# Ledger of designs, part 184: peptides against a protein of PDB entry 4XPM

Target 1, 160 residues: chain A of PDB entry 4XPM
Amino acid sequence: VMLHSKNVKGFLENTLKPYDLHSVDFKTSSLQSSMIITATNGGILSYATSNNDVPKNSINEINSVNNLKMMSLLIKDKWSEDENDTEEQHSNSCYPVEIDSFKTKIYTYEMEDLHTCVAQIPNSDLLLLFIAEGSFPYGLLVIKIERAMRELTDLFGYKL
Target 2, 67 residues: chain B of PDB entry 4XPM
Amino acid sequence: DIKGTIAFDTHGNVIESTGVGSQRIEDIGDLSKVTLDAEGFAQVQGDSLLVHLYKRNDITLAVYTSA

## One batch from the design tools (peptide; made by RFdiffusion4, then SolubleMPNN)

Design b2_p27_6_s2 (from b2_p27_6, 13 letters changed)
Fold by OpenDDE base, seed 3:
Structure b2_p27_6_s2 (fold): chain B 160 residues (1-160), chain C 67 residues (1-67), chain A 27 residues (1-27)
Amino acid sequence: as target 1 above (160 residues)
Amino acid sequence: as target 2 above (67 residues)
Amino acid sequence: SMSFNDINEELDKFIKEMLDAIKKRFF
């Protein structure tokens, strides 16, 4: 079954849902946003956000989308720098992982009060990006994005 | 009984925390250095709390109880 | 193929198994 653009949007919306660990009575907030962006210029291909209270076609909606574009660009730039920095790749903010024999890396970045996590979809020109509140623990955020990437096999090897 | 929990990964990042564990995130640095037995368990006493450790598949769970 | 929702439940199950192991070992 091929994952089309409409299915990608729906998938990202599903990733927004909080973790609820009943075994230890631990629950997170929802993700603020979930995005697929280009690794080349940080362009947004698909996104989902938990803040949907803004009226459609309003100035506030445009501003919020522009803010996402700014964040995606900043994170892409930081990711690009780290991919060319051996020291950063060996920090505790970098998780080397292997999915279906493809190697990739998961990075955690602090952006003001937000916790972010970004990873290159294996062998592709795409990045998966999660943005969460500061209360969302990084270890869990890494697990979440790793599990999400395993469901995006149709995007493996995608080149622009 | 159980006063709280902390689960953390090999990078020392929190996966979950509850109860008194949420107030003792700084313990991860020391807990990560504790020698585990052959089955992956350890017990460490700290101040008025007892910490029960178990590690499996790169995840460590710490359970806090009364000493 | 497992849905994303099923994957979320996997972690909780794993943590529960670890917690049960601790209870069996120490309690």
Scores: peptide ipSAE 0.713, ipTM 0.945, DockQ to the pose 0.541
Fold by OpenDDE base, seed 5:
Structure b2_p27_6_s2 (fold): chain B 160 residues (1-160), chain C 67 residues (1-67), chain A 27 residues (1-27)
Amino acid sequence: as target 1 above (160 residues)
Amino acid sequence: as target 2 above (67 residues)
Amino acid sequence: SMSFNDINEELDKFIKEMLDAIKKRFF
C-alpha cells in the first residue's frame, strides 16, 4: 500500500479536530499542530496546523514552519534521550502500548505553555507528534495519539 | 445533582474534568488509592463533596455531588 | 486512503456508560 503525501496530510488535518464529550459537557480546543517526523533527525515529513488564517508564502507562514521545525527537533532529542533511559521509560510520562502485536511508547512532554505527546510509529523510523494548548489534558492527549497510531498501519515498519 | 466530574487514567493523568472536578485535580492522588468493590465502585468524601468512583478498562470516573 | 474516524463518539459513549453505571449504583 502506497502512502501519498496528500493522504497523510489530510489524515493529520483530521487529527486536529477537538474532542467533544457531550456526556459530561467537556470540550477541548483543536490541536495546534500534528506532525510526522523522522526519529533520526526530527525532520518534518508531513504536518498540519490549526492556524489557517496565515496567508500562504507569507513571512508569518515561514516563521510558523520554522517554529515547528524547532519544536520537532527538540522533542525528537528528548524522545531519543528517554529511549536510552530506563528511569524515564518508567515515569508517568511514558505509556507502553501494543498495537496489532507491535510494541511502542507514547511520551508526554511539556514545552513552554504547550502540551505535547510523541510516539514512534511501530517498527518504523517515524514519530507521530501532537502539539496542543496547555488546557488539553495529557490523559486525553495520550488516548488521541494512540487512536491515531492505530490508523497509520500503512506506515508500520517504514524505514528511511 | 452532579457538581462536577474527573476522569483519569492509571498514570493519574486527567482525561476530562468538569465543574468542581476541574478545581479538584489534586484529589486524583488520593482517589487512585481508594479500594474499589468487586464491581469497581466506591464512595468517598472529599472536602464537603461526596465522590462516586467507578473504574473500567483502566479509566476511573469520579462524580462529585453535594450528597 | 487513510482516515481518522470520529473517536469522540467512541470515548463519549464509553464515558456515558460509566456515568450511567454510577447513577444506577449510587443515585
Scores: peptide ipSAE 0.714, ipTM 0.945, DockQ to the pose 0.763
Fold by OpenDDE base, seed 2:
Parts: C-alpha cells; structure tokens; sequence
Structure b2_p27_6_s2 (fold): chain B 160 residues (1-160), chain C 67 residues (1-67), chain A 27 residues (1-27)
C-alpha cells in the first residue's frame, strides 16, 4: 500500500481540532502539534501545528521546526526508555490498549508546561505524538490519541 | 442546581472539568475509592457540596450540587 | 484514505448519557 504524505498531513491537521463537550459546557484548546515520528530515531515523517501565522522561511519558523524536532527526539527517548522499563509500563502514565487485535501503549509525558502523549502505531516503526497546552486534560488527550490511532489502519505494520 | 462536574478515567486523569469541579481536581483521589452500588452510582457528602457519582465504561462522572 | 471522525459527538453523547443517568437517579 502506497503512503501519501499529503494524506497523512491532512489527517494530522484534522487531529488538531479542539474537543468540545456541549453536554457539560467544556471545550479545550486546539492541539499545539500532531506528529508522526520514527520509533528508531525520533525523526519527523509528518507534522501539523496550530500556529500557522509564522511567515515561511522566517527565523521564527525555523525555530519552531527545530523545537518540534527537539521535542520529538526527547519524547522518543523517554518512550524508548519506558518500553524497556517494566515499572514505567505499569505506572498511571501508561495506557495499554488493543486495536484490531494489535497491542500498543499510550504514554503521557509532561514536557515543561505542555501536556504530551505518544503511542506506537500498532506493529509499526512509527509513533503518533500529540502536544497540547497544559490546560488540556491528560485523560481526554489519551482518548483523543486512541481514537486517532484507530483511524490510521493504513499505517499498521508499516516498517521503515 | 449543578455547580460543576469532573469526569475522570481509571488512572485518575481528568477527562473534563467544569465549574467548582475545576477547582476540586484533588477530589479524584477520594472519589475513585468510593464504593458504587450495583448500578454504578454513589453520593458523597463534601464540605458544603454534594457529589453525585456514576461510573460506566471506565469513566466516572462526578456532579457537584449544593448539599 | 485516512480521515479523522468527529470524536466530539461520540464522547459528548456518552457524557450526556451519563449526566442524564445521574439526573434520573438523584434529581
């Protein structure tokens, strides 16, 4: 199956949308970033950001992209460590989930003042990564990324 | 009559919070330990508020009202 | 093709059902 970068990019952009629970009058901010990165090196394969007001090729854009690269690498490293740590896998920051008979884990990580969660796309060499403001509840963030992964079946089993 | 809400998962992480619930996130620790009835409900008396609990599919909703 | 469904509706509906259940039980 052929993967199209534009299709993935568009999907990630859609994940940026905020949660709105009208029943209790609760609404979140948009995600700061949504990314697909490699589980091996933390390299960014595709990403979307909510702050598109930065001019292209500007210093601010470069800094923003570099910041995403740094965050992706740091989160990948922490994820890799936790995947090799039984105690961390049994902490409240780890959510074992099963999607279409594939087992994976969702991890929540505090990165400075940001709330993040990351999960390995089932049976793949890829990680899905959400970065949100500190006001975005972790429980809701986990639900969001789980639902997103269920829509990425085309990437299940993807190997680099 | 609802003063606020908190919804949380089995890990004690917040799903949503509104009203007074947003200021009482620390209650989750105690609320998660409350024994629910056969239908998944419970009432807990707080300081000046009454908390109405319902759990279904690993999600607990707490609704705060006046005592 | 990959698409992201409106997850707001699903969860909101669920929370609404829980809220209604509480109202029915206690109010």
Amino acid sequence: as target 1 above (160 residues)
Amino acid sequence: as target 2 above (67 residues)
Amino acid sequence: SMSFNDINEELDKFIKEMLDAIKKRFF
Scores: peptide ipSAE 0.713, ipTM 0.945, DockQ to the pose 0.775
Fold by OpenDDE base, seed 4:
Structure b2_p27_6_s2 (fold): chain B 160 residues (1-160), chain C 67 residues (1-67), chain A 27 residues (1-27)
Amino acid sequence: as target 1 above (160 residues)
Amino acid sequence: as target 2 above (67 residues)
Amino acid sequence: SMSFNDINEELDKFIKEMLDAIKKRFF
């Protein structure tokens, strides 16, 4: 199976959409960012952001991308540490999940006033990363990223 | 008349909250310890509110009404 | 072929079913 970068980016853009639970009159904001990064170095392979009103090549765009790079690196480092920490893997911030017989873990991390969620794409060298506002509840964020990973089967087993 | 809701997972993390439920997130600790019946339901009376609980597929929904 | 469009509706439907169950049981 061959994945094209445009297809992945389009998918990540779709993940930005907010939840709107009409049954209980609950609605979230859009995700600030959605990314696929390398588990080895935290490098960004693909990303989408909600704030697309910034002109291309502007200082503000560069700063936003640099901020994403910094966030991805920090979260990757925390993830790497937690993957080698039994206590952290049994905290309320870690969700063991199984997708199509593949086991992985979902971690939630508070980053300043932002809510983040990261998970290793099953059997791969890739991490899926969601960044949301602090008002986005963690339980819902976990559901969102788990459902997203189920749609990324083409990336299962991807090695760098 | 529903005054609010809280949905939460087995880790005690919020999935959604509305109305008075948004102001009572701290209730999750106690609500998660409530013994449910065979069908997954329970009813708990708080200070001035009645809480109706239902759990299915590791999600608990709490509905707040007047006592 | 990768899509994320029906995820929101799926969860809303599930919450609706739970809410209806509570209404049936207690209201």
Scores: peptide ipSAE 0.714, ipTM 0.945, DockQ to the pose 0.704

Design b2_p27_6_s3 (from b2_p27_6, 13 letters changed)
Fold by OpenDDE base, seed 2:
Structure b2_p27_6_s3 (fold): chain B 160 residues (1-160), chain C 67 residues (1-67), chain A 27 residues (1-27)
Amino acid sequence: as target 1 above (160 residues)
Amino acid sequence: as target 2 above (67 residues)
Amino acid sequence: SMSFNDINEELDKFLKEMLDAIKKKFF
């Protein structure tokens, strides 16, 4: 069974939920945004945001979407540069990982006061992108996106 | 008895922090250099706190208690 | 079919095990 676009959005919405590590009495905020974007052009294929109290087709919605488009493009550009930079790939901001024999990398990027994390869905033209508040720790964000990618096997190898 | 915790990965990035641990994120640099015993444990005396360390599967948990 | 939430519980369980190990070792 193939992942439909509606299923992908629903999945992204689920990733917005905060971590509640009650065993150590630690809880995060919700992710601000969760997106699947193209690695080629940074175009948004699917997204979810935590603040959905904005009316549809309103000016505020348009502005928020435009902001996401801008952020996705910036992060895609940074990712593209790092993928061609050996030094950046060996920095503490890069996590090489292997999922089901597929190799990929997780990058952490600070965007203004936000904490972001991006990773190429294995063997695909797609990037998974998480945007969180600055209080969301990077180590946990990396774990979150790695676990999320493991659930997106239907998108492995997806080419545009 | 626990005053706080810090969990961090091999890159020195925080996974979680609570209590006094949230105010001692800068300790990660030193804690990451502590020699652990064969089981992955160590204790380090801090300023006025005792830090209990345990590492497993590339995650280090530090628990702060009174000295 | 494991949900994404189930995976989050894995981390909590892991941290619980680590915390318990520390308590057993030192406390």
Scores: peptide ipSAE 0.721, ipTM 0.946, DockQ to the pose 0.559
Fold by OpenDDE base, seed 3:
Structure b2_p27_6_s3 (fold): chain B 160 residues (1-160), chain C 67 residues (1-67), chain A 27 residues (1-27)
Amino acid sequence: as target 1 above (160 residues)
Amino acid sequence: as target 2 above (67 residues)
Amino acid sequence: SMSFNDINEELDKFLKEMLDAIKKKFF
């Protein structure tokens, strides 16, 4: 099975959907954004946002996309720093995980009032990035991105 | 009668919180140190609440009831 | 092959099982 660009976009859109843990009467908001970016430059390869109220090709749409580009770049830079920092890798903000015998790490970052998490897609030059409101618990956000990565096996080993 | 819940991971980060649990996030530090029995259960007496703990697959669920 | 929606339901089911276990143990 080959995961094409259109399929990736649709997958990211599906990750925006909230959790409804009705067994314990807990429900989240939707993710604000879900993105696949390059680990080298923070360039956006694919993205989805929950706020689609902005008219297409408007100046406001351009500004919103530019904001995503800025956030992705900032998070990529922080991720890159942490990948070269042993102390940061042993903090509670770093989750080492193994998927299909590939080791990777999930990082949680607070960006202003937003909760974010980012992880390198195993053996690839790509990062998966989730941006959520501050009400979205970090532990649940980590679970969400880990489960999402397990569905992106076609991107494992992707090199730019 | 359940008053609330907290689920948290091994890093002490919240997975979910409801009811009085949402106001007791600071309890996670102490709850994570509680000795569990062979089946993964424990009960901890709080001030006016009783906490029922169960851990499985690196997730701990705390259920709050009246003491 | 499990869809992403199916994965989302997995956690809820897991928490329900844990909650039921607590109820059986203590209540």
Scores: peptide ipSAE 0.721, ipTM 0.946, DockQ to the pose 0.521
Fold by OpenDDE base, seed 5:
Structure b2_p27_6_s3 (fold): chain B 160 residues (1-160), chain C 67 residues (1-67), chain A 27 residues (1-27)
Amino acid sequence: as target 1 above (160 residues)
Amino acid sequence: as target 2 above (67 residues)
Amino acid sequence: SMSFNDINEELDKFLKEMLDAIKKKFF
């Protein structure tokens, strides 16, 4: 299946939706942001944000995008450090996972008061990045990003 | 009469928490070390509450009750 | 294949099954 830019954007928007675990009476907030970024420079290929009621070309929109760019760069740097650190890869914040026989790692990072989760799309130069409020549990965030990556098979092996 | 729940993964990170479970996140350290029976169940006394444990597919669910 | 929304619903169903198992075992 061909994954066009609009399709990726729509997919990321869908990942923003909250969990409603009504069976145990637990509900989360929506993700603040969902992004696909480059592992090399942290450049944003596609993104979605919640509460996107900001007018186009407004100062608020520019500030929001700039904030995402900064966040993506910081997280990419931390991810890169951890990928070269054996101890960090064995920490409680690293989840080795296998998707369709491809190995990758999921990392959780606390960024200020936010909960973030990042993972390399298998065999690619791309990272999937979720940003959530501090109330979003890390264990659930990890599950969410793993499930999301399983839907991005078209990007497996993507090289810049 | 369920007072709350905690679900957590093999890393001890919370998946969900409700009721009294939300105030008992620190229990995960001890609960993760409890020996489960052959079917994956256990009961543990935690302070004034009884904790009912079940683990399946790397997820542990703890249900808190008064009895 | 399952949509992303369907996968999200899967976790709730799984937790429900676990909760029911606990109820059956202990309650």
Scores: peptide ipSAE 0.722, ipTM 0.946, DockQ to the pose 0.512
Fold by OpenDDE base, seed 4:
Structure b2_p27_6_s3 (fold): chain B 160 residues (1-160), chain C 67 residues (1-67), chain A 27 residues (1-27)
Amino acid sequence: as target 1 above (160 residues)
Amino acid sequence: as target 2 above (67 residues)
Amino acid sequence: SMSFNDINEELDKFLKEMLDAIKKKFF
């Protein structure tokens, strides 16, 4: 099934939902943001945010989008540096994974008081990016983004 | 009775923490070094709590109890 | 087919299985 722009947006919105691990009585907050960005320049192709109480075209909405643009650029830059740094790829902040015989890496980055996680969609020019509260554990964030990437097979191999 | 839990991955990063486990994240370093039995279990005496460990599929669950 | 939400619930089920295994082993 081909992924259309609306389908991608809806998917990203679904990724915002929190974990409720009732078996151990643990629950997270919702993700603050979920994005697909370009690996080339950090441009946002699609995004979802949990803060949807802001009126359209308001100053607050514009500021929110601008903040996302800033974070996406910063994280893309860090990702690019790490992809060319063997030492960083062997740190506890890097998770090599294999999805459907495709290899990729998941990186965790602290951004101010936020926890972020980014991964290249296999064999593509796209990055999947999650932004969460500082209370969201990194190990769980990594699991979340891996599971999400497994549902984005239509984007595997996507080139700009 | 269970006093808390910690689940963590092979990188030592937290997956979840509850109860007293949330206050003992620093235990992960030591818990990750514990020798497990053939089935993946271990029991370790802490400062004031007993820790029950089980590892499967690169996830370790630690359950804290008083006894 | 399995949705993203179904996959998320898989982790809870997995942790439940691990917890039950610990209870069976030690409790």
Scores: peptide ipSAE 0.721, ipTM 0.946, DockQ to the pose 0.510

Design b2_p27_6_s4 (from b2_p27_6, 12 letters changed)
Fold by OpenDDE base, seed 3:
Structure b2_p27_6_s4 (fold): chain B 160 residues (1-160), chain C 67 residues (1-67), chain A 27 residues (1-27)
Amino acid sequence: as target 1 above (160 residues)
Amino acid sequence: as target 2 above (67 residues)
Amino acid sequence: MKSFNDINEELDKFIKEMLDAIKERFF
C-alpha cells in the first residue's frame, strides 16, 4: 500500500480545526499538532501544525519539527509500554474501540501541560497522534481521534 | 435558565463544559454514580444548583439550573 | 481518504438532541 503523502497531510491539517459546539456555546482551540508516526520507532511520516507563522527553512521551523520528533518518540515509547501492559490497557486512559470490525485502542497521555492522545491505525504499523493544549478536554479529544481514524481506512493494514 | 453544562464520557473525562459547569468538573465523580431512571434521566439537588442529567450512547449531559 | 469537516456538526447535533431531551423532561 502506498501512502499519498500530500493527501494525508491535507487530512491532518483538517483535523487541526477546533470543535465549535454551538448548541451549548462551547468552542475549543485548534490542535497544536496532528501526526502519523511509525509504531516501530516513532518516526514522523506526516504531520500538520497550527503554527503556520514560522518561515520555512528557518531555525524556528527546525526547532519546532525537532520538538515534534521528540514528542512523537516519547509518546511512541509510552504507547509501546502500555501495549505490553495489561494493567495499563484497563486503565481509565485507554479506550478500546472498534472500527469496521477492526479493534484498536486510544490512549490519552499528559505531556507537560499538553493533552495528547494516540491510537494505532487498525492492523497497521502506524500511529495517529493528536497534541492539544491543556484546555482541550480529553473526552472530546478521544472522540476527535476516533472519528479521524474512521476516515483513514486507506491506511488500515499498512505495513512498513 | 441554564447556568451551565458538563458533558462527560464513561471514563469520567470531559467532552464539553460551559458556564458554572466549567467550574464544577469535580462533580463528575458524584454525577457518574447517580442512578438514572429507565429513560436515562435524573435530577440531583446541590447546594445552590439543581443538576439535570441525561445519558445516551455512553455520553452523560449535565445541565445546571437554579435550585 | 475522506473529509473531516462533518465531524463537528455531528457531535453538536447529538448534544443538541440531548439538551432538548433534558428541556422536555424537566423544564
Scores: peptide ipSAE 0.708, ipTM 0.944, DockQ to the pose 0.691
Fold by OpenDDE base, seed 4:
Structure b2_p27_6_s4 (fold): chain B 160 residues (1-160), chain C 67 residues (1-67), chain A 27 residues (1-27)
Amino acid sequence: as target 1 above (160 residues)
Amino acid sequence: as target 2 above (67 residues)
Amino acid sequence: MKSFNDINEELDKFIKEMLDAIKERFF
């Protein structure tokens, strides 16, 4: 399995788009960030952010990337703990799902005023991570990440 | 007339909320316990509003009306 | 890799169908 970084980056950028449910006049904000990180160390392999107005190589960009690194590490650590905790796996913050006969879990985590969602890409060493504003409802965030994983079949089974 | 909506999943987490539904997220706990008919529908009375429920594929939609 | 564009429309369509079902049943 080969990871095509440019294609993944474009896909993650596309996941940033908000939901707009015209049927009930409900619309979300864009995701703040969308990332592929390693399950082993929490390292960022690819990422997209909605705050793309920051000049390249600026201090603000550096701070933004550093913040993403911090959040990815914290979420990876929490995910690792929960994967070894039966009680946490049965909480309302854990969604067991099956995609094409592969089993995985989706976790929701609050990070200060942000809503986050993380899931292991099936049979891989990779995690998909969404970061949204606190106004983004968790049920919808779970749906979003589950649908996104279904489109990442090329990464199923990816090992570092 | 529809006064608002709430859609929620089997974990009780919100999928969407509009109108008065946005102010009644706490209703999900009770709404999730309502017995639905064979087609997945139910109607319950809230404080001053009627709540019309429909569940399909692990998603429940609640529609709030005055009558 | 596949596109993510159709997912938003899919959910909206599903919610619309549920809303229409409620209208048909109760209104």
Scores: peptide ipSAE 0.708, ipTM 0.944, DockQ to the pose 0.677
Fold by OpenDDE base, seed 2:
Parts: C-alpha cells; structure tokens; sequence
Structure b2_p27_6_s4 (fold): chain B 160 residues (1-160), chain C 67 residues (1-67), chain A 27 residues (1-27)
C-alpha cells in the first residue's frame, strides 16, 4: 500500500466541511481538526485544522500542533483502554460498524468542551480522529466518520 | 406549524435538532421508549406540544407541533 | 485515493423523506 501524504492531507481537509441539512434548516460548524494517527503510539501521520488564522512558524502555531499531539495521544490511550475492555466496547459510546468485509468500532469521547470520535481504519495500524466543537451532535459526528472511513479503502490493511 | 425537530440514533445521540427541539434534547430518553406502530410511527402529547415520531433505518425523527 | 464527497445530499434527502412521511401520516 502506497500512502500519499498530499492526497491524505487534502482528504482530511475535505472532512472539515460542515454538514448542512436544508430539509430541516440545520447546519453545523466545521470540524476543528481531522487526523490520521498511529494506533500504536498516537503519532500524527497527517492532519487538517480549521484554525488557519495562526501565522506560520509562530509560537501559536507550535502550541496548536502540540495541542493536537496531546489530544491525539489522550484519545489513542483511551481508545486502547476501551479496545481491551469488553464492558466499554458494549457501552453507548461504542458503535460497532462493518465496512465491506471488515469490522471496526467508532468511539465517541468528550474532551473538555469538545466532541471527538475515533475509529480504527479497518485492519490497519491507523486511527481516524475527528475533533469538533461541543455544538456538533455526536450522532452526526459518528455518521460523518463512518462515511469518511468508507472512502479510505486505500488505507485498509495499512501496517507500520 | 412545525415548532422544531430532533433526529437521533439508536444510542440516543442527536443527529440534528432545530427550533424547540434544540431545547428539549432531554426528551430523547422518553421518546426512545415510545412504542411505534407497525409502520414506525407514533404520536405523543407533551406539556404543550405534540410530538410526531417516525423511525427508519435506526434513525428516529421527532417533529414538534402545537397541534 | 477516493475523495471525500459531500454527503449532505444523501443524509438531507433521507431526513427529507422521513419528514415527508410524517407530514403524510399526521398532517
């Protein structure tokens, strides 16, 4: 499997787009961040953020990236714990899903005032992570990440 | 005539909410327990609002009206 | 790699169908 960093980055940027449901006049904010991280160590392979108002190479940019690293590590750790906990796997925060012939799980996690969800890309060493504002509904966030994973078939089975 | 809506999944998590529905997210607990008819519909009377329910493919939509 | 398509239309269409069903049933 060939991983193309630029293609992945562009894909993640596209996932930032808000939902707009005209049928009921409902619209979300953009995702705060979208990331692909390693399931083993929580290292960031690629990321996109809606916060583009930070000057490059500034202290604020460094802090922003460091914050993403911290959040990714925390989420990965929580995910790892839940993957080894039968009770947590059957909790209301876990959505078992099947994509093609592959089974995976989507977890929702509250981080301070942020709504997050994470899922292992099927049969891979990678996690897809969405971070949104607290106003972004969890049910919609789960739908969003499931649909995103279905478009990442090139990453299925990716091993580090 | 529609005062608001709530759509939620089988976990009770919100998919969307509008109008008065946005202020009544706590109703999901009770709405999820409502017995639906064979076609997936139900009507429930609230405090001052009427709630119209429909479930399809693990999604429940609640529509709030005054009558 | 596949592009992430705008899925607003798909979900919005589904919600619209449900809303219409409610209107047909109760309104």
Amino acid sequence: as target 1 above (160 residues)
Amino acid sequence: as target 2 above (67 residues)
Amino acid sequence: MKSFNDINEELDKFIKEMLDAIKERFF
Scores: peptide ipSAE 0.708, ipTM 0.944, DockQ to the pose 0.734
Fold by OpenDDE base, seed 5:
Structure b2_p27_6_s4 (fold): chain B 160 residues (1-160), chain C 67 residues (1-67), chain A 27 residues (1-27)
Amino acid sequence: as target 1 above (160 residues)
Amino acid sequence: as target 2 above (67 residues)
Amino acid sequence: MKSFNDINEELDKFIKEMLDAIKERFF
């Protein structure tokens, strides 16, 4: 499987868009960040963020990227722990899902005032990670990441 | 006359909430236990509001009205 | 790589259908 960084980056940028359920007058904020990270080390392979007003190579940009790295590592560690904990896998924070006969799990994690969810891309060494504000409801966040994973079939089975 | 809505999943997590529904997230615990009819509907009294329930494809929508 | 299109619209449509079903049943 060949990964094109620009294609993945563009896809992640598209996932940042908010939900607007105008049928019931409900609208979310944009995701703060969307990332593909390694399941092994939590290394960021690709990311998109809504905070794009920062000049390149600025101190603020560096700090922002460092913050993303820290969050990705923390979430990866929690994910790894939960994958080895049957009790956590049966909590309301874990959603077993099946996509095209591939099984995976979606986990929701609260990190300070942020709402996050993470899922292993089926049969791969990659995790998809969404970070949102606390106002973004978890049920909707789970739906969002599931739908996003369904569009990432090119990454199914990707091994490092 | 709709006063608000809550949509939630089978884990009891919110999908969306509007109006008075946003202030009644705690109702999900009770609403998730309501017995639905064969078509997936139910109507229950919640506090001072009437709650109309419908479940389809693992999503439950609760609509709050004054009566 | 597939695009992330129509998901918001799909969910909104689904919620609308559920809302309409409730209106038809109870209102």
Scores: peptide ipSAE 0.708, ipTM 0.945, DockQ to the pose 0.682

